# Peptides against a protein of PDB entry 3QIS: the designs that were tried, part 7

Target 1, 334 residues: chain A of PDB entry 3QIS
Amino acid sequence: PSLELSRREFVFENVKFRQLQKEKFQISNNGQVPCHFSFIPKLNDSQYCKPWLRAEPFEGYLEPNETVDISLDVYVSKDSVTILNSGEDKIEDILVLHLDRGKDYFLTISGNYLPSCFGTSLEALCRMKRPIREVPVTKLIDLEEDSFLEKEKSLLQMVPLDEGASERPLQVPKEIWLLVDHLFKYACHQEDLFQTPGMQEELQQIIDCLDTSIPETIPGSNHSVAEALLIFLEALPEPVICYELYQRCLDSAYDPRICRQVISQLPRCHRNVFRYLMAFLRELLKFSEYNSVNANMIATLFTSLLLRPPPNLMARQTPSDRQRAIQFLLGFLL

## One batch from the design tools (peptide; aimed at target 1 N272)

Design b1_p9_5_s2 (made by RFdiffusion4, then SolubleMPNN; from b1_p9_5 with E2S)
Fold by OpenDDE base, seed 2:
Parts: C-alpha cells; sequence; structure tokens
Structure b1_p9_5_s2 (fold): chain B 334 residues (1-334), chain A 9 residues (1-9)
C-alpha cells in the first residue's frame, strides 16, 4: 500500500485561547490495494497528538484511487491554556500517519501561541499592570515563578510580605475588575443573567479585548460578559479558593464564623478576588425582581468555579460535599 | 470602583 499526501507541513500562526484553527490536507491511495490509515502514538506517547490538536478523521479506509480530506484542528481549551501561557508546551507536534502493512508518514505541526489572561494565575495577573500581550514572554515566566514563590511565602508566614522596591501588585487582576465592574454597572437589571449563554463571537472579542487592551467598556452583550467571567474563573490554574483550603471550606460550611476565617487564610490576591466577587453577587441579588437571579442559583453556579475539588479528589466528590460547598458560598451571599 | 473599595474595606 502507498499514500500520496498533498501536504506534510502545517503552520498555525497566532493560536489563541478558545479560537479554533483548521488546516486541511488530502491523502490519496495511489496503490492498487485498499488501505487502512490511522494516526498512531509515537513510541513514548499515549496519544497520537497533543491535547490542543485533533485530526478528523483520525483513521479510515481508502479504496484504490480514493482521496480523503483530513482536518487538523487546533483548539486551546482550559486544559491546555496554562501550559501554553507558561511556555511549558508549544504549538509544535509530529503526527505519525500509519498505513497498515505500509509506511509511516510524518506530519510536522508548528506555530506560535499568543498568551492569554485566561488560564494565568491570579498572582501573576495582579503583577501585570499592562495587558498580557504587551508583556514579554520571558517576563511572563518570571512573573509566574515569582507569583508562586510569593503565594507560598504568604501561606507559610502569615506575615504581610514586605512590599520591597518592586511595583505594588494590584488588589485584584485588572481583567476581573473590568468584567465585574462592567456587570455591576450594566447587568444588574439584566433578565436571566448567568442563565442565558453568551455569543461565541462576542466571547472571542471579549477575550481578545482583555488580552490586548484596558478598555473603558467591554464589548458584547451582558450575557457574553457574564459568560466570559465564568470562563475566566473556570480557566484559572488555581481556583479562587485555593485547593489547599477546599476541605476546610467543606468542614466549615455551616459555621459562618469559621468560613470567614478560612477565607482570611487565602493568598492576598485570591482573598481580594473572592471578596470582590461576593460583593458583586450580593449586589446582583438586590435586583432579583429584575434579573431573576436567586442566591441558590448563584451559589450553585459559582461553587463549581470558585471551590473546585483538588484534581486528586475530583472523581470522589459526593453529593454531600457538593451541598457543603454550596452552603459555604451561601454564607457569603445571604 | 466603589464596589471594589467596599469589598476590600
Amino acid sequence: as target 1 above (334 residues)
Amino acid sequence: SSLLEEALS
């Protein structure tokens, strides 16, 4: 069996969070026998491609002189955004197109990723006074490392970090401030806020806006801005309530005094973001007659985003744990 | 914003 490939080199320029890119190529059976093709893992890999890449179809049969189009889809989800922002991963891969009883054909995937404030730590974002696309990649790495070290010091020492000669961090990420301040100003009377989905095009515009600028107003509908806030919170590498406090939040869920003490132990940026979000959500609940939003709906929605189980416990979350997590947030909304 | 100031006070 033999294949002819129309292309073997693929370049994905300016790959962004949640922006699908597609490149297509053709494979043709130029042999005299039917053949089966498949993308196969390399010797040390479990998957035929990196998590941000997909081939469609990834396998199939070709009759003699048959041709099939294969789509290479690049999509950076919440699962790949953090490792691409840090430069731990890159838009580079090698695909092995295997022909049964035939040859292997190698496809080279390359490109560049554009960093996003989505999937970046709250600590790093508090150190970024400019849009992330204005920050040199080398400085992003340094900011993430410094942010990790400062988080660990804050957790261990319980002492306010001596504000040395470095620029004072923001109280909250500017991106969260922009989203929440917009919703606070324009969305408190929005019917079905957080219940109606945003528009995908508007979501992409909002993400690009936050990555590239500090706008006076966020573009898009209130529903798209609200969903962008949810996407931002979901994409955080560390949730607003740090994983190390998860169990303590559940254990304290019915004691409002202990709940406040647990929140006080968060890193400064996480604690500030939590308090800011709770203040916004309490304000939103004052307009329940207009926006159809209630405390139980909001607590249920935001619990999954703010109070995520640690990755090692995610598969073991009980209905009781979920109810405790909701109860924990309700104590800040009521 | 006034909301941020209120939340952090």
Scores: peptide ipSAE 0.335, ipTM 0.929, DockQ to the pose 0.892
OpenDDE base, seeds 1, 3, 4, 5: peptide ipSAE 0.025, 0.025, 0.026, 0.024; ipTM 0.726, 0.729, 0.729, 0.725

Design b1_p9_5_s3 (made by RFdiffusion4, then SolubleMPNN; from b1_p9_5 with E6R)
Fold by OpenDDE base, seed 4:
Structure b1_p9_5_s3 (fold): chain B 334 residues (1-334), chain A 9 residues (1-9)
Amino acid sequence: as target 1 above (334 residues)
Amino acid sequence: SELLERALS
């Protein structure tokens, strides 16, 4: 069996967070026998492609002289954004199109990723006084490495941050400030805030706006701005409540004093973001008669974002653990 | 903003 491929090299330029790109090619069975094709993993890989890539269809049958269109879809989700922002991964892959009882066909995927403030650490963002797209990629890597080291030093209580001549970090990421300040000013009276989805086009505009500028006003509806905040929190590599404190939050969930002590142990940027979000959400709850938002709904929604189980425990989260996590957050909303 | 100031006070 043999296939003809219309194309074998694919370039995905300017790949962005949550922006789908598609490239198509044709495969044709120019043989005299039916062919089964499939994308197969490389020798050391568990999957036929990287998490941000998909082939559709990924397998199929071709009769003699049959042609099928295959779509290569590039989509950077929350699960891939962090590793692409850090340069740990890149828009590069090799797909192996296997023909049963035939040969392998190699497809080359290449391109470039445009960094996003979504999926970037709170520590790194607190060091970014300019939009992320203005920051050289080399400096992003350095900022993430430095941020990791400073987080560890802060947790270890070792060295006071020598207030050396380096520019003081922001108290909170400018992106969080922009989102929350917009919602605080314009959305407290918005009916069904955080319950109504945003518009996908507006979400993309908000993301691009935050990645490229420091706007006076965020574009889009209050619902889109609210969802952008949720997406931002969900995409954080480390949740606002650091993984190291997760269990202590659950253990303290019914003691408001211990809960506050646990939060006091967060790294400065995480603690500031947490306090800022809680202040906003408490303000939002004052308008419950207008916005139909209640503390239980907000706690349930934000708990999954702010107080994520560590990756090693994620598969084992009990309903009791989730309820404790919600109760922990409720103690800051009430 | 006033909210940020109140949150960090």
Scores: peptide ipSAE 0.369, ipTM 0.934, DockQ to the pose 0.888
OpenDDE base, seeds 1, 2, 3, 5: peptide ipSAE 0.351, 0.362, 0.355, 0.355; ipTM 0.931, 0.933, 0.932, 0.931

Design b1_p9_5_s4 (made by RFdiffusion4, then SolubleMPNN; from b1_p9_5 with E2K)
Fold by OpenDDE base, seed 4:
Structure b1_p9_5_s4 (fold): chain B 334 residues (1-334), chain A 9 residues (1-9)
Amino acid sequence: as target 1 above (334 residues)
Amino acid sequence: SKLLEEALS
């Protein structure tokens, strides 16, 4: 069996967070026998492609002289955004199109990723006084490495942040400030806030706006701005409540005094973001008669975002653990 | 913002 491929090299330019790109090619069975094709893992890979890539169809049969279109879909989700922002991963892959009893055909995937404030650490973002797209990639790497080291130092209580450095970190990321300040100003009376989904086009505009500018006003509906905040929190590599404190939050969930002590142990940027979000959400709850928002709904929604189980425990989260996590947040909303 | 000031006070 043999295949002809219309294309073997694919370039995905300017790949952005949550923006789907598609490239198509044709495979043709120029043989006299039916062919089964499949994309197969390379040696030592568990998957035929990286998490941000998909082939559709990834397998199939071709009769003699049959042609099929294959779509290569590039989509950077929350699961890939962080590793692409850091440059740990890149828009590069090799796909192996296997023909049963035939040859392997190699496809080259290349391109470039445009960094996003979504999926960037709170520590790094607190150092970014300009939009992420204005920051040189080399400086992004340095800021992430420095952020890791400072988080570790802050947890170890070793070195007071030298308050004398001309480049004081922001108290909260400007992106969080922009989102929350917009919602605080314009969305407190918005019916079904955090319950109604945003518009996908508006979400893309908001993301691109936050990545490229410091706007006077965030574009889009209050629902889109609210969903953008949720997406931002979900995409954080380290949740607002650091993984190291997860168990302590659960253990303290019914003691508001201990809960406050646990939050005091957060790194400064995480603690500031947490307090800022809780202040906003308490303000939003004052308008419950207008916005239909209640503390249980908000606590349930934000718990999954702010108080994520560590990756090693995620598969073991019990309904009791989830309820404790919700109760922990309720103590800051009431 | 006033909210940020209140949250960080």
Scores: peptide ipSAE 0.291, ipTM 0.920, DockQ to the pose 0.925
OpenDDE base, seeds 1, 2, 3, 5: peptide ipSAE 0.275, 0.289, 0.286, 0.281; ipTM 0.916, 0.919, 0.919, 0.915

Design b1_p9_6 (made by RFdiffusion4)
Pose (drawn by RFdiffusion4):
Structure b1_p9_6 (pose): chain A 293 residues (1-134, 168-310, 319-334), chain P 9 residues (1-9)
Amino acid sequence: PSLELSRREFVFENVKFRQLQKEKFQISNNGQVPCHFSFIPKLNDSQYCKPWLRAEPFEGYLEPNETVDISLDVYVSKDSVTILNSGEDKIEDILVLHLDRGKDYFLTISGNYLPSCFGTSLEALCRMKRPIRERPLQVPKEIWLLVDHLFKYACHQEDLFQTPGMQEELQQIIDCLDTSIPETIPGSNHSVAEALLIFLEALPEPVICYELYQRCLDSAYDPRICRQVISQLPRCHRNVFRYLMAFLRELLKFSEYNSVNANMIATLFTSLLLRPPPSDRQRAIQFLLGFLL
Amino acid sequence: SWHDAYKPS
């Protein structure tokens, strides 16, 4: 049971939020007998690697002496973007490739991460006047820029918030917001609209903070009480919520053109603005509908 | 009025 590896060290340079990288290498069974390989957790872990990293394939069978290409894939999603933004985690790791009844092969993962305004808290963004990778703001300039673009160009946009944008443009928009305060956000209206949804979803703390979440559901049927729960939010969260509710009510005025109705808004934005740490789903859409109408 | 109220300075 022996393996030959084309390489054991891999570098993921300039890793970005939601931008896929692949570092590929070849495994060859140079032994005399067939072997089984698999990636294993390091002593006392649950997984063989961190969430932003994946092996493809992560296990297999090799006769002497067939070869197999292994793809080490890095993808920073909403699960890891905040800890990598913060520096709580780094683009580094060790993969232990394990031969069943044999040697262990140690693969070193290194590289660097570029922080994004996406996955950054509303509070910190309101305190940063300049782009992250160039008195606090009422709302983060990044969300204002996305909403400003949609307000200017997308009020009459057919199927707004119902058609997915382009992956390439989403990344361009995110990099644009990370590095600049542009005159125009690049990309189609559908891309800018989706980038807004991704922004809200990627927030480490939702627009409606987690501890106020349950109170919102309980209060869902009393508009006086719902507004008061909103008053308990920190200034930046309260402002973003009010700002978005005003923006969505503005879009509802053009529903005959942009097909944006209360039904779609409620089911789309409720889960983004109001996240927990069933029929609560109903009190939640009722909570949000109370503001839209 | 509502959008400009949140315009970054």

Design b1_p9_6_s1 (made by RFdiffusion4, then SolubleMPNN; from b1_p9_6, 6 letters changed)
Fold by OpenDDE base, seed 4:
Structure b1_p9_6_s1 (fold): chain B 334 residues (1-334), chain A 9 residues (1-9)
Amino acid sequence: as target 1 above (334 residues)
Amino acid sequence: SFLESYRPE
């Protein structure tokens, strides 16, 4: 069996968070026998492609002289955004199109990724006075490494913040401030806030706006701005409540005094973001007659975003753990 | 407002 491929090299330029790109090619059975094709993992890989890439179809049968279109879809989700922002991963892959009882065909995937404030750490964003697209990629890497090291130092209580040489970090990321300030000004009376989904086009505009500018006003509906805040919180490499404090939050969930003590142990940026969000959400709850928002709904929604189980515990999260996590947040909303 | 006190400088 043999295949002809219309193309073997694919370039995905200016890949962005949540923006689907598609490239298509044809495969043709130039043989005299039916063939089965499949994308197969490389040696030591578990998957035929990186998490941000897919082929559709990824397998199939071709009769003699049959042709099929294959779509290569590039989509950076929350699961891939952080490693692409850091430059740990890149828009590069090699796909192996295997032909049963035949040969392998190699496809080269390349391109460039445009960094997003979505999927960037709170620590790094607090150091970014400018939009992320204005920050050199080399400096993004340094900011993420420095942010990790400072978080560890802060958790270890070892080093006084050397107040001297570096620009003071923001109290909260400008992106979070912009989202929340917009919602506070314009969305407190919005019916079904955080319950109605935003528009995908508006979400993309909001993301691009926050990545490239410091706007006076965020574009889009209140629902899109609200969903953008949820997406932002979901995409954080580390949740607003650091993984190290997860279990302590659950253990303290029914003691509001201990809950406040646990939050006081968060890194400064995380603690500020948490307090800022809780202040906003308490203000939003005053307008419950207009916005249909209640404390249980908000606590349930934001618990999954703010108080995520560590990756090693994610598969083991019990309904009791979820209820404790909700109760922990309720103690800050009431 | 309390929220305004978090404004990035």
Scores: peptide ipSAE 0.430, ipTM 0.938, DockQ to the pose 0.916
OpenDDE base, seeds 1, 2, 3, 5: peptide ipSAE 0.408, 0.409, 0.415, 0.403; ipTM 0.933, 0.934, 0.935, 0.932

Design b1_p9_6_s2 (made by RFdiffusion4, then SolubleMPNN; from b1_p9_6, 7 letters changed)
Fold by OpenDDE base, seed 4:
Structure b1_p9_6_s2 (fold): chain B 334 residues (1-334), chain A 9 residues (1-9)
Amino acid sequence: as target 1 above (334 residues)
Amino acid sequence: DFLESYRPE
């Protein structure tokens, strides 16, 4: 069997978080026999492509002289955004289109990724006084490495912050502040806040706005701004409550005093973000008659975002663990 | 306002 491919090189320019890009090509059976095609993993890979890439269809049959269109879809989700922001991964891949009892065809994927404040660490964002798109990629790498090292040092209680030479970090990321300040000013009376989904186009505008500027006001509906906050929190590589404290939060869930002590042990940026969010959510709950928001709904929603199980425990999270996590957060909302 | 006290400088 043999195929003819209309294209073998694909370039995805200016790939952004949550922005789908598509490139298409045709494969044609120029042979005299039916053929089965599939995208196959490279040697030592478990998947035929990187997590941000998809082929559709990824397999199929072609009769003699049949042609099929294949879509190559690039989509950076929360699962890929962090490694692309850090430059650990890039918009580069090689796809292997295999023919059963035939040869392999190699497709080259290339492009560039535009960094996002979504999927960037709280530590790095607290060091970014400018929009992330104004920060050189080399400096993003350094900021992520330094942020990791500072988190470790803070957990170890070893080194006093040498207050001397580096610009003081922000108390909270400007992006979180902008989202929450908008919601506090304009969304406290918004019916069904955090219950009604935002518009995908408005979400993209909000993300692009936060990545490229420091606006006076966030664009879009209150629902889109609210969902953007949820997406931001979900995309964090390290949740607002660090993984190292997860079990202690569950263990303390019914003792509000111990819960506050656990939160006091968070890294400064994480602790500030947590307190800031809890203050906002308590203000929002004062308007429950207008916004239909209640403490149980908010605790249930935000617990999955703020108090995530460590990756090694994620598959083992019990309903009891979830209820404890919700109870932990309720102690800050009530 | 407590929220305003978190304003980035």
Scores: peptide ipSAE 0.433, ipTM 0.939, DockQ to the pose 0.920
OpenDDE base, seeds 1, 2, 3, 5: peptide ipSAE 0.416, 0.412, 0.424, 0.413; ipTM 0.934, 0.934, 0.936, 0.934

Design b1_p9_6_s3 (made by RFdiffusion4, then SolubleMPNN; from b1_p9_6, 6 letters changed)
Fold by OpenDDE base, seed 4:
Structure b1_p9_6_s3 (fold): chain B 334 residues (1-334), chain A 9 residues (1-9)
Amino acid sequence: as target 1 above (334 residues)
Amino acid sequence: SFLESYRPP
């Protein structure tokens, strides 16, 4: 069997978080026999492509002189955003289009990724006084490495932050402050807040706005701004409650005094964000008659975002663990 | 407000 490919090189320019890009090409059976095609993993890979890439269809049959269109879809989800922001991964891949009893055809994927404040660590964002798109990529790498090292040092209780001439970190990321301040000012009376989805176009505008500017006002509906906050929290590489404290939060869930002690052990940025969010959510709950928001709904929603099980425990999370996690958060909302 | 005390500089 043999194929003709209309294109073998694909460039995805200016790839952004949650922005789908598509490139299409044709494959044609220029042989005299039916062929089965499939995208196959490279040697040592488990998947035929990186997590941010998809081929559709990824397999199929072609009769002689048949042609099929294949879409290459690039989509950076929460699962890929962090590794792309850090430069650990890049918009580069090689796809292997295999023919049964035939040849391999190599497709080259390339492009560039534009960093997002979504999927960036709280520690790194606390060091960013300017929008992330104004920060050189080299400095982003350094900020993530330094953030990891400072988190580790803070957990080890070793070195007081040398109050040296380095710019003091923000108390909370400016992006979180902007989202929450907007919601506090404009959304406290919004019916079905955090229950009604935002608009995808507005979400993209909000993300682009936070990545590129420090706006006086966030664009979009209150629902879109609320969902953007949820997406932001979900995309964090380390949740607001660090993975290391997860089990202690569950163990303390019914003792509000121990819960507060556990939170006091969070890294400064994480602790500030947690307290800031809890203060906002308690203010929002005062308007429950208008916004239909109650403590159980908020605790259920935000627990999945703020108090995530460590990756090694995700598959083992029991209903009891989830209820304890919710109870832990309720102790800060009531 | 308490929220305003977290304003970035």
Scores: peptide ipSAE 0.413, ipTM 0.936, DockQ to the pose 0.927
OpenDDE base, seeds 1, 2, 3, 5: peptide ipSAE 0.384, 0.383, 0.398, 0.382; ipTM 0.929, 0.929, 0.931, 0.928

Design b1_p9_7 (made by RFdiffusion4)
Pose (drawn by RFdiffusion4):
Structure b1_p9_7 (pose): chain A 293 residues (1-134, 168-310, 319-334), chain P 9 residues (1-9)
Amino acid sequence: PSLELSRREFVFENVKFRQLQKEKFQISNNGQVPCHFSFIPKLNDSQYCKPWLRAEPFEGYLEPNETVDISLDVYVSKDSVTILNSGEDKIEDILVLHLDRGKDYFLTISGNYLPSCFGTSLEALCRMKRPIRERPLQVPKEIWLLVDHLFKYACHQEDLFQTPGMQEELQQIIDCLDTSIPETIPGSNHSVAEALLIFLEALPEPVICYELYQRCLDSAYDPRICRQVISQLPRCHRNVFRYLMAFLRELLKFSEYNSVNANMIATLFTSLLLRPPPSDRQRAIQFLLGFLL
Amino acid sequence: SWHEDYKPP
């Protein structure tokens, strides 16, 4: 049971939020007998690697002496973007490739991460006047820029918030917001609209903070009480919530053109603005509908 | 008016 590896060191340079990278290498069974390989957790872990990293394939069977290409894939999703933004985690790791009843092969992962305004808290973004990778703001300039674009160009946009944008344009928008305060956000209206949804989804703290979440559901049927729960939010969260509710009510006025109705808004934005750490789903849409109407 | 209230300086 022996393996030959084309390389053991891999570099993921300039890793970005939601931008896929692949570092590929070849495994060859140079032994005399067939072997089984698999990636294993390091002593006392649950997984063989961190969430932003994946091996494809992560296990297999090799006769002497067939070869197999292994793809080491890096993808920073909403699960890891905040800890990598913060520096609580780095683009580094060790993969242990394990021969069943044999040697261990140690693969070193290195590289660097570029922080994004996406996955950054509303509070910190309101404190930063300049782009992240160039008195506080009422709302983060990034969300204002996305909403400003949609307000200007997308009020009459057919199927707004129902048609997915382009992956390439989403990344261009994110990089644009990370590095600039542009005159125009690049990309189609569908891409800008989706980038807004991704922005809300990627927030480390939702627009409606986690501890106020349950109170919102309980209060879902009393509009006076719902508004008061909103008053308990920090200033930046309260402002973003009010700003978005106003924006969505503005879009409802053009529903005959943009097909944006209360039903779609409620089911789309409730889970983004009001996340927990069932029929609660119903009190939640009721909570949000109370503001839209 | 509501969008302009939130315009960054």

Design b1_p9_7_s1 (made by RFdiffusion4, then SolubleMPNN; from b1_p9_7, 4 letters changed)
Fold by OpenDDE base, seed 4:
Structure b1_p9_7_s1 (fold): chain B 334 residues (1-334), chain A 9 residues (1-9)
Amino acid sequence: as target 1 above (334 residues)
Amino acid sequence: SFLESYRPP
């Protein structure tokens, strides 16, 4: 069997978080026999492509002189955003289009990724006084490495932050402050807040706005701004409650005094964000008659975002663990 | 407000 490919090189320019890009090409059976095609993993890979890439269809049959269109879809989800922001991964891949009893055809994927404040660590964002798109990529790498090292040092209780001439970190990321301040000012009376989805176009505008500017006002509906906050929290590489404290939060869930002690052990940025969010959510709950928001709904929603099980425990999370996690958060909302 | 005390500089 043999194929003709209309294109073998694909460039995805200016790839952004949650922005789908598509490139299409044709494959044609220029042989005299039916062929089965499939995208196959490279040697040592488990998947035929990186997590941010998809081929559709990824397999199929072609009769002689048949042609099929294949879409290459690039989509950076929460699962890929962090590794792309850090430069650990890049918009580069090689796809292997295999023919049964035939040849391999190599497709080259390339492009560039534009960093997002979504999927960036709280520690790194606390060091960013300017929008992330104004920060050189080299400095982003350094900020993530330094953030990891400072988190580790803070957990080890070793070195007081040398109050040296380095710019003091923000108390909370400016992006979180902007989202929450907007919601506090404009959304406290919004019916079905955090229950009604935002608009995808507005979400993209909000993300682009936070990545590129420090706006006086966030664009979009209150629902879109609320969902953007949820997406932001979900995309964090380390949740607001660090993975290391997860089990202690569950163990303390019914003792509000121990819960507060556990939170006091969070890294400064994480602790500030947690307290800031809890203060906002308690203010929002005062308007429950208008916004239909109650403590159980908020605790259920935000627990999945703020108090995530460590990756090694995700598959083992029991209903009891989830209820304890919710109870832990309720102790800060009531 | 308490929220305003977290304003970035």
Scores: peptide ipSAE 0.413, ipTM 0.936, DockQ to the pose 0.926
OpenDDE base, seeds 1, 2, 3, 5: peptide ipSAE 0.384, 0.383, 0.398, 0.382; ipTM 0.929, 0.929, 0.931, 0.928

Design b1_p9_7_s2 (made by RFdiffusion4, then SolubleMPNN; from b1_p9_7, 3 letters changed)
Fold by OpenDDE base, seed 4:
Structure b1_p9_7_s2 (fold): chain B 334 residues (1-334), chain A 9 residues (1-9)
Amino acid sequence: as target 1 above (334 residues)
Amino acid sequence: SWLEQYRPP
């Protein structure tokens, strides 16, 4: 069997978080026999492509002289955003289009990724006084490495905050401050806040706005701004409550005093973000008659975002663990 | 507001 491919090189320019890009090509059976095609993993790979890439269809059957369109879809989710922001991964891949009892055809994927404040660590964002798109990629790498090292040092209680470093980190990321300040100013009376989805176009505008500017006002509806906050929290590589404290939060869930002690042990930026969010959510709950928001709904929603199980425990999370995690947050909302 | 204490400079 043999195929003719209309294209073998694909360039995805200016790939952004949550922005789908598509490139199409045709494959034609120019042989005299039917063929089955499939995208196959390379040697030592478990998947035929990187997590941000998909082929559709990824397999199929072609009669002689049949042609099929294949879509190559590039989509950076929360699962790929962090490694692309850090430059650990890039918009580069090689796809292997295999023919059963035939040849392999190689497709080259290339492009560039535009960094996002979504999927960037709280520590790195607290060091960024400017929009992330104004920060050189080399400096983003340094900021993530320094942030990791500072987190580790903070957990070890070993290093006094060098008060002499000329640039004090922000108390909270500017991006989360902007989102929450907007919601506090404009959304406290918004019916069905955090219950109604935002618009996808508005979400993209909000993300691009936060990545490229420090706006006076966030664009979009209150629902889109609220969902953008949820997406931001979900995309964090390290959740607002660090993985190291997860079990202690569950163990303390019914003692509000111990819960506050556990939160006091968070890294400064994480602790500030947590307190900032809890203070906002308590304010939002005062308007429950207008916004239909209640403490149980908020605790349930934000628990999955703020108090995530460590990756090694995610598959083992019990309903009891979820209930304890919800109870932990309730102690800060009530 | 209580939020202003967290305002970035």
Scores: peptide ipSAE 0.214, ipTM 0.873, DockQ to the pose 0.898
OpenDDE base, seeds 1, 2, 3, 5: peptide ipSAE 0.192, 0.186, 0.196, 0.200; ipTM 0.866, 0.866, 0.866, 0.868

